# Peptides against a protein of PDB entry 4N7V, part 165

Target 1, 222 residues: chain A of PDB entry 4N7V
Amino acid sequence: TLRSITSPLVAHRLKPIRQKTKKAVVSILDSEEVCVELVKEYASQEYVKEVLQISSDGNTITIYYPNGGRGFPLADRPPSPTDNISRYSFDNLPEKYWRKYQYASRFVQLVRSKSPKITYFTRYAKCILMENSPGADFEVWFYDGVKIHKTEDFIQVIEKTGKSYTLKSESEVNSLKEEIKMYMDHANEGHRICLALESIISEEERKTRSAPFFPIIIGRKP

## One batch from the design tools (peptide; made by RFdiffusion4, then SolubleMPNN)

Design b2_p26_1_s2 (from b2_p26_1, 10 letters changed)
Fold by OpenDDE base, seed 1:
Formats: sequence, structure tokens, C-alpha cells
Structure b2_p26_1_s2 (fold): chain B 222 residues (1-222), chain A 26 residues (1-26)
Amino acid sequence: as target 1 above (222 residues)
Amino acid sequence: MEVPDQEEVELELPESVLELIKSFLS
């Protein structure tokens, strides 16, 4: 099943973006829908031959073939769906579209890992909790130039000198120089606070059922 | 090091995006 290889993508709160390659264009629209345009070149002109339009919650996939399958000239936005539109649920998506959906999902996941959900300014750093889940990326930009990037799989440290290294285990973290541990301690505290705030705010958002509370900025630059 | 403003941050996707496209759409 498609679900065995990926979960429905989630594009809520993501800003519009358009990424072009030779064979495809992937976009997040103002509507927070995700579009994959399949591109073919004829006589030095690029045409969109197929479009997958995925709902913001990833559960609905609309597929259409512009201009009756003849293709529509590539533009700065996906062509409007006209004629011969197929609509599928996530679980009913034909297998031939699974790879394309998986690409869209991974693209969205990457975008989410770079999209701030909570920005928290401390005395020493700008902390950012990202939108991806589970295990959201967490970045700490210290005002003195040190950077710490935490992911589900690793911690990257960039020192003032520009020296960069990756930590993948607790033992490696414990082997850090004491001065770096101080930055790590601060980063961890900021991370804890952001996670706590995320939980509280999300709960209130659920109760209120109003406009999204995220992204949110807490504190200010010193 | 200058700390980027959230409002001014434009998502620039790394080379990994291109690799993803090649792997799934080729």
C-alpha cells in the first residue's frame, strides 16, 4: 500500500514555493495545496503533461492532463484543472502515481524541516523549532556565531571559527569540550521550552478552533 | 554572524531536493 511507504503529506502553514527541475516542477500553493507538474520538452518548449494536485492534508489527490493530454506550456504556476479530472483518496491512489506522491511528500517534509513553527529569542540565541514531525528540527543561532542544529538523527555544531562537526550518539555529546557543552546546555533548554510551548499552544488552538496560532515568535532580539 | 529574520527567510532547497527528484521521477 501507499501507506506502507509514506504517510499523507501535511502542508498546512507552509509558505508558497516553486521548485523546478528538468522533469518536474513541485509547488506549494497559496492554498497550501501541493502540485507536482510533470514536464516534457518539445521543440525547445516545456509543456506540462500531467499534474498531481494534493490537498493540504495529503488525503485528496486530483490528477489531470492539461489540454487533453497534449500538454500546456510551462508557466509560473500550475495550469488550471480543466477536463478529464480524476480525484482519488490517499488510500485509493493508483500505484502508478505512488512514486510521484512520495516525491511530493518528501519535498514537503524537507520544506517543513526548514519552516519555523516557533521562534524563541533568548539572551544568547535565536531558537527555532521547525514544522516537521515527528522529532521536529531545532536550530539555535547564538549571537556570537555558534550554531547548533538538532534533528531526529544527529546534532550538528558549527563553532565560531566555522569548524563544523556532527554528533550521532550520547557518547559523542559527552566528549565535547566544556565550552561547547555550555552552548549545548543552552540549546537543550531552549528546545525544552519550545516543545512545552508547542504543546500548550496546540492545545489552546484545538480548543479555540480559530485561526492558526503558528507560526509564533516569542521574545525579541536583544 | 547575523541571525536571519524569520520574515526574510526564503527557503532555498539544498541539492538533496534534486536528488530526490532524480530518484523518484526518473
Scores: peptide ipSAE 0.024, ipTM 0.614, DockQ to the pose 0.064
Fold by OpenDDE base, seed 2:
Structure b2_p26_1_s2 (fold): chain B 222 residues (1-222), chain A 26 residues (1-26)
Amino acid sequence: as target 1 above (222 residues)
Amino acid sequence: MEVPDQEEVELELPESVLELIKSFLS
């Protein structure tokens, strides 16, 4: 099943973006829907032959073939659906479209990993919890130039000198120099706070069912 | 102009996407 390969993409709160690749253009629209345009080149012109339009919650996929399958010239936005539109739920998506959906999902997940959900200014750093899940990316930009980037898979450290390295195990973290450990401790504290705030705010958001509370900024740069 | 059928190609995300989405940072 598609679900065994990927979960429904979530594009809520993401800003519009359009990225062209060799064979496709992927977009997050103002509506927070995600579009994958399959691009074909013919006679030195690029055409959109197929479009997958995915709902913001990833559960509905609308597929259409512009201009009766003849293709529509590539433009600055996806062509509008007109005729021969197919609509599928996530669980009923034909297998032939799974790769394209996964492409969209990966793109959205990448965008989410760079989209601030919570920005928290401490005395020493700007902390940012990102939108991706599970295990949201967490970045700490210390005002003195040190940067720490935490992901589910690794921790990247950039020192004042510009020296960068990646930590992939607890052993490596424990072997850090004391001066770096101080930064790591602060980063971890900021991370803890952001996660706590995320939990609290998300719960309140669920209860009120109002406009999104995120992204949110806590504090300000000193 | 009618677009001819082509073989389906694997879709890949370029690293350049990272540069674009950096603008989302607050």
Scores: peptide ipSAE 0.026, ipTM 0.628, DockQ to the pose 0.023
Fold by OpenDDE base, seed 5:
Structure b2_p26_1_s2 (fold): chain B 222 residues (1-222), chain A 26 residues (1-26)
Amino acid sequence: as target 1 above (222 residues)
Amino acid sequence: MEVPDQEEVELELPESVLELIKSFLS
C-alpha cells in the first residue's frame, strides 16, 4: 500500500514555493495545496502533460491531463484543471501515481524541515523548532557563533572556530569536550521548552478551532 | 501541439532546493 511507503503529506502553514527540474515542477500553492507538474519538452517548448494536485492534508489527490493529454505550455503556475479530472483518496490512489506522490511528500518534508514552527530566543541563542515530523529538526544559533543542529538521525555541531562535526550516537555526545557540553545542555533545554510549548499551543489551537497559532516567536534577541 | 508520451521515472530533488528553502528561515 501507499501508506506502507509514506504517510499523507502535510503542507499546512508552509509558504508558497515553486521548484522546477527537467522532468517536473513541484509547487506549494497559496492554498497550501501541493502540485506536481510532469514536464515534457517538444520543439524547444516545455509542456505540462500531467498534474497531481494534492490537498494540504495529503488525503485527496486530483489528477488531470491538460489539453486532453496533449499538454499545456509550462507557465509560472500549474494549469487549471478542466474536464478530464480524476479524484482519489490517499488510500485509493492507483499505484502508478505512488512515485509521484512520494516525490511530493519528500519535497514537502524537506520544506517542513526548514520551516520554523517555534522560534525561541534565550539569553545565549536563537532556538528554532521546525515543522517536520516525526522528530522535528531543531536548530540552535548561539550568539557567539556556535551552532547546533539536531535531527532525528544526528546532531551537527559547528564550533566558534568553524570546526564542524556530526554526532550519530549517544556515546559520541557523551564524549564531547566539556565546553561543547555546555552548549549542548543549553540546546537540549531549549529543545525541551520548545517541545513543551508546541504541545500546549497545539492543544489550545485544537480547542479554539480558529486561525493557526503557528508559527510563533517567543522572546527577542538580547 | 501534441506532446509525446513520456516514461514514468524516479524524480529527484535538485541541490538548488536547499538554497531556495533557506529563505524560509527568519
Scores: peptide ipSAE 0.023, ipTM 0.626, DockQ to the pose 0.023
Fold by OpenDDE base, seed 3:
Structure b2_p26_1_s2 (fold): chain B 222 residues (1-222), chain A 26 residues (1-26)
Amino acid sequence: as target 1 above (222 residues)
Amino acid sequence: MEVPDQEEVELELPESVLELIKSFLS
């Protein structure tokens, strides 16, 4: 099943963006829908032959073939849906479209990993919890130039000198120099606080059913 | 409704995508 290889994409709260590759263009629209345009080149002109329009919650996929399948010239936005459209739920999406959905999902996940959900200013750093899930990315930008980037898979450290290295285990973290451990301790504390705030704010958001509370900024740079 | 036959193409995201979205943090 599609669900066994990916989850429904989530594009809520993401800013519009358009990324072109040789064979596809992927977009997040103002409506927070996601579009994958399949591109073919013919006589030195690029045409959109197929469009997958995915709802912001990833559960509805609308597929259409512009200009009766002949294609529309590639433009700065997806072509409008035609009357001859197919609409699928995530679990009923034909297998032939799974790779294209995965393409959209991966793109959205990357965007989410670079989209601030919570920004928290401490005395020493700007801490940012990102939108991706599970295991949201967490970045700490210390005002003195040190940077720590935590992901589900690794921790990247960039020192004042520009020296960069990656840690993939607790043993490696424990082997850090004492001066770097101080930064790591601060980063971990900021991370804990952001996760706690996310939980509290998300619960209130659920209860209120109002406009999104995120992104949110706590404090300001000293 | 009939779905036209389309060739299956493997789609890859270039590394440049990562650089592009970094601007979200600027």
Scores: peptide ipSAE 0.025, ipTM 0.651, DockQ to the pose 0.022

Design b2_p26_1_s3 (from b2_p26_1, 8 letters changed)
Fold by OpenDDE base, seed 2:
Structure b2_p26_1_s3 (fold): chain B 222 residues (1-222), chain A 26 residues (1-26)
Amino acid sequence: as target 1 above (222 residues)
Amino acid sequence: MEVPDFEEEELELPESVLELIEKFLS
């Protein structure tokens, strides 16, 4: 099943974006829907031959073939759906479209990893918890130039000198110089606070059913 | 000291990343 390969994508709270590659254009629309435009070149002109439009919650996929399958010239936005439209649920999506769905899903996940959910200003740093899941990226920009980037897989450190390195285990973290450990300690505290705030705020959102509280900013730029 | 706003710039995906994603189209 498609579900065994990927979960439904989630594009909520993401800003509109359009990214072109050689074979496709992927977009997040103002509606937070995701569009994959399959592109082919003919006579030095690019045409959109197929479009997958995916709902913001990833559960509905609308597929259409512009201009009766002849293709529509590539523009600055997806072409409008024609009369020949197929609509599928996530679990009923034909297998031939699964890879294209995965493409959209990966794109959305990457965008989420770069989209601030919580921004927290401390005395020493700007801390940012991102939208991606399950393990959201966490970035700490110290005002003195040090940067720490935490992902589910690694921790990247950029020192004042510009020296950069990646840590993948607790032992490597423990082997850091004391001065770097101080930055790491601060980053970890900021991370803890952001996670706590995320939990509390999410619960309040659930209770009130109001407009999204995220993204949120705590504190001020110094 | 003002901290620069990098959030919008970070939304741009490098071509290398996009190329990796394109493997899913094959």
Scores: peptide ipSAE 0.027, ipTM 0.586, DockQ to the pose 0.036
Fold by OpenDDE base, seed 1:
Structure b2_p26_1_s3 (fold): chain B 222 residues (1-222), chain A 26 residues (1-26)
Amino acid sequence: as target 1 above (222 residues)
Amino acid sequence: MEVPDFEEEELELPESVLELIEKFLS
């Protein structure tokens, strides 16, 4: 099943973006929908032959073939849906489209990992919890130049000197120099706070059913 | 000291994204 390969993509709160490659263009629209345009070249002109338009929650996929499959000239935005439109749910998406959906999903996930959900300014650092899930990326930019980047898989440290290294186990974290451990402790505290705030704010969003609270900034830059 | 703010620039997506696209759409 598609679900065994990837989860439905989530594009909520993401800023619009358009990324072109030789064979495709992927976009996050103002509507927070995601579009994958499949591009072919004919006579030195690029044409959009196929479009997958995925809802912001990833659960609905609308597929259309511009100009009856002959293609529509590539423009600065996806072509409008034509009369020949197919709509699928995530679980009913034909296998022939799974790779394209998976690409869109991974693209969105990457964008989410770079999209601030909570920005928290401490006395020593700018902390940022990102939108990706599970295990959202967490970045800490210390005002003195140290950077810590936490992901689900690793922790990257960039020291004042520019020296960079990656930690992939608790043992490696425990082997850090004491001066670096201080930064790590602060980063971990900031991370804890951001996660707590995320939980509380998300619950309030659910209760109020109002406009989204995220992204949010806690504190202010010194 | 000014704290770098590269979040917007990072959304331009690295070359690795292009590689991902080619891998999955080829």
Scores: peptide ipSAE 0.026, ipTM 0.587, DockQ to the pose 0.022
Fold by OpenDDE base, seed 5:
Structure b2_p26_1_s3 (fold): chain B 222 residues (1-222), chain A 26 residues (1-26)
Amino acid sequence: as target 1 above (222 residues)
Amino acid sequence: MEVPDFEEEELELPESVLELIEKFLS
């Protein structure tokens, strides 16, 4: 099943963006929908032959073939669906479209990993919890120049000297110099706080069901 | 103008996309 290889993408709260590649254009629209335009070059002109438009929650996929499959000239936005339109739920998406959905999902996840959900200013650092999931990226920018970037898979450290290294195991973290451990301790505390805030705010958001509370900024730079 | 058919290949995000996203979101 599609669900076995990816979860429904989530594009909520993401800024509109359009990225052109060799054979595709992927976009997050103002509506927070995600579009994958399949592009073909013919006679030095680029045409959109196929469009996958995915809802912001990833659960609905609309597929259409512009101009009866003849293609529509590539523009600054996806062509409007006018004919040859099919609509699928995530679980009913034909297998032939799974790779394209996965492409969209990868793009969205990448954008989410760089999109602040919670910004928290401490006495010593700017902490940022990102939108990606599971295991949202967490960045700590210390005012003295030290940076710690935590992901689900690794921790990257940039020291004052500019020395940079990646930690991929708990044993490596435990082997850090004491001075770096101090930064790590602060980063971990900031991370804990951001996760706690995310939980509390998300619960209130669920109850209220109004405009989104995120992204939020807590505190200010000293 | 009719667009010729093409094979569906694995769609990959270029390495430059990360940089573009970072610049865009900054």
Scores: peptide ipSAE 0.024, ipTM 0.640, DockQ to the pose 0.022
Fold by OpenDDE base, seed 4:
Structure b2_p26_1_s3 (fold): chain B 222 residues (1-222), chain A 26 residues (1-26)
Amino acid sequence: as target 1 above (222 residues)
Amino acid sequence: MEVPDFEEEELELPESVLELIEKFLS
């Protein structure tokens, strides 16, 4: 099943973006829908031959072939669907589209990993909890130049000197120099606070069904 | 604690985004 490969993408609260590659253009629209435009080149002109338009919650996929399958010239936005439109639920998406959906999902996840959900200013750093899930990325930009980037898989450290390294195990974290541990401790505390706030705010959103509270900024700039 | 006005945060996508796209579409 598609679900065994990826979860439905979630594009809520993401800013619009359009990223072109040789084979495709992926966009997050103002509507928070995600579009994958499959691009073909004919006579040195790029045409959109197929479009997957995915709902913001990832559960609905609309597929259409611009200009009756003849394609439309690539533009600065996805072509509008006209005829020959198919609509699928996530679980009913034909297998031939799974790879394209997976691409969209992974792209969205990457965007989410760079999209601030909570920005928290401390005395020493700007802390940012990102939108991706599970295991949201967490970045700490210390005002003195040190940077710590935590992901589900690793911790990247950039020291004042510019020295950069990645930690992939608890053992490696424990082997850090004492001065770096201080930064890590601060980062971890900021992370804990952001996670706690996320939980509290999310619960309040659930209860009140109010407009989204995220993204939020906590604290003040130095 | 001061809560500043909401500011736009510019997305800084890593170079790996392009690589990912090409990988999945290949």
Scores: peptide ipSAE 0.026, ipTM 0.567, DockQ to the pose 0.050

Design b2_p26_1_s4 (from b2_p26_1, 7 letters changed)
Fold by OpenDDE base, seed 3:
Structure b2_p26_1_s4 (fold): chain B 222 residues (1-222), chain A 26 residues (1-26)
Amino acid sequence: as target 1 above (222 residues)
Amino acid sequence: MEVPDQEEEELELPESVLELIEEFLE
């Protein structure tokens, strides 16, 4: 099943974006829907042959073929659906579209990993918890030039000199120089605070069922 | 009281990652 290989994508709170690649153009719309435009080139002109429009919660997939399948010239936005529209739920999506859905899902996950959910200013750094899940990315931009980027899989450190390295285990973290450990300790504290705030704010958001509280900014740059 | 605007950063997506996810379209 599709569910066994991916979960429904979640594009809520993401800003509109349009990204062109070789084979496709993928967009997040103002409506927070995701559009995958499959592009083919004929006579040095790019045409959109197929469009997958996915709802913001990933559960509804609308598929259409512009200009009766002949394709529509690539433009600055997805072509409007007109005729021969198919609508599927996530669990009823035909297998032939699964890879295209996975493409959209991976793109959205990438965007989420770079979309601030909580920005927290400390005395020493700008901390940012991102929208991706599970295990949201966490970035710490120290005002002195040090950067720490935490993901579910690794920790990247960029020193003042521009030297960068990746840590993939607790042992490697424990082997850091003392000066770097100080930055790591601060990053970890900022991370803890952001996670705590996320939990509290999410609970209040659930209770009120009003406009989204995120993204939020806490504190100010010194 | 002045209401502060949300800080907006332009999203830069790594081309290498975009190329990798295009494998799903092959």
Scores: peptide ipSAE 0.280, ipTM 0.777, DockQ to the pose 0.063
Fold by OpenDDE base, seed 2:
Structure b2_p26_1_s4 (fold): chain B 222 residues (1-222), chain A 26 residues (1-26)
Amino acid sequence: as target 1 above (222 residues)
Amino acid sequence: MEVPDQEEEELELPESVLELIEEFLE
């Protein structure tokens, strides 16, 4: 099943974007829907041959073939669906579209990993918890130039000198120089605070059923 | 390295990552 290889994509709270690649143009719309336009080149002109439009919660997929499958010239927005429209639920999506859905999902996940959910300013750094899940990316930009980027898979450190390295285990973290450990300690504390606040705020958001509370900014740059 | 001041910057997505995800379209 599609569910066994990916979960429904989640595009909520993401800003609109239109990204052109070699084979496709992928967009997050103002409606937070995701559109994948499959592009082919003919006679030095790019045409959209197929469009997958996915709901913001990833559960509904609308597929259409512009201009009766002949393709529509690539424009600054997805072509409007006219004829030959199919609508599927996530669990009923034909297998032939699974890879294209995965493409959309990966794109959304990438965007989420770059989308601030919580920005927290400390005395020493700007901390950012991102929207991606599980294991949201966490970035710490120290005002003195040190940067720490935490992902589910690794921790990247950029020192004042510009020296960059990646840590993949606790042992590697423990082997850091003391001066770097101080930055790591601060980053970890900021991370803890952001996660705690995320939990509390999410709970309040659930209770109130109001407009999204995120993204939020806590504190200000000194 | 400067700390970005703008909170509403346009997202820059790495081309290399975008190319990798296009493998799903093959």
Scores: peptide ipSAE 0.279, ipTM 0.787, DockQ to the pose 0.065
Fold by OpenDDE base, seed 4:
Structure b2_p26_1_s4 (fold): chain B 222 residues (1-222), chain A 26 residues (1-26)
Amino acid sequence: as target 1 above (222 residues)
Amino acid sequence: MEVPDQEEEELELPESVLELIEEFLE
């Protein structure tokens, strides 16, 4: 099943974006829907041959073939669905579209990993918890130029000198220089706070059933 | 009373990652 290889994508709270790649143009719309435009080139002109429009919760996929499958010239926005429209639920999506859905999902996850959910200003740094899940990315921009980027898989450190390295194990983290450990400690504390706040705010959001509380900013710029 | 605006952070999508996800379309 598709569910066995990916979860429904979640594009809620994401800002609109349009990203052209080699084979596709992928967009997050104002509606928070995700569009994958499959692009082919004919006679030095790019045409959209197929479009997957995915709901913000990832559960509904609308697939259409512009201009009766002949393709529509690539424009600054997805072509309107007019011909050959099919609508599927996530669990009923034909297997032939699974990879394309995965593409959309991965793109959304990437965008989420770059989309602030909580921004927290400390005395020493701007901390940002991102929207991706599970294991949201966490970035710490120290005002002195040090940067720490935590993901589920690694920790990247950029020192004042510009030296950059990636830590992939606890052993490597433990082997850090003491001066770097200080930054790491601060980053970890900021991370803990952001996670705690996320939990509390999410619970209140659930209770109130109001407009989204995120993204939020905590603290002040220095 | 001024209503504070949300800070906007520019999205930087690494080309290398974008290239990798293109593999799903191959």
Scores: peptide ipSAE 0.279, ipTM 0.774, DockQ to the pose 0.063
Fold by OpenDDE base, seed 1:
Structure b2_p26_1_s4 (fold): chain B 222 residues (1-222), chain A 26 residues (1-26)
Amino acid sequence: as target 1 above (222 residues)
Amino acid sequence: MEVPDQEEEELELPESVLELIEEFLE
């Protein structure tokens, strides 16, 4: 099943973007829907041959073939849906579209990993918890130039000198120089706070059923 | 206390990662 290889994509709260690659143009619309335009080149002109439009919650996929499958010239936005539109739920999506859905999903995951959910200014750093899940990326930009980037898989450290290295185990983290450990300790504290705030704010958001609370900024740069 | 404005930074996606994702379209 599609569900066994990926979860429904989640594009909520993401800003609009349009990214062109060799074979496709992928967009997040103002509506937070995701559009994958499959592009083919004919006579030095690019044409959109197929469009997958995915709902913001990833559960509905609308597929259409512009100009009866002949393609529509690539423009600055997805072509309007044609008369021949197929609509699928996530669990009923034909297998032939699974890879294209995965493409959209991976793109959204990438965007989410770079989309601030919580920005927290401390005395020493700008901390950012991102939108991706599980294990949201967490970035710490120290005002003195040190950067720490935490992901589910690794921790990247960029020192003041520009020296960069990646830590993939707790033992490597424990082997850090004491000066770097201080930055790591601060980063971890900021991370803890952001996670705690995320939980509290999310719960309040659920209770009130109001407009989205995220993204949120806490504190100010000194 | 004035609420700080959200920094509107343009999202830059690394080309190398985008290329890897495009493998799903092959």
Scores: peptide ipSAE 0.284, ipTM 0.777, DockQ to the pose 0.063; fails the geometry check

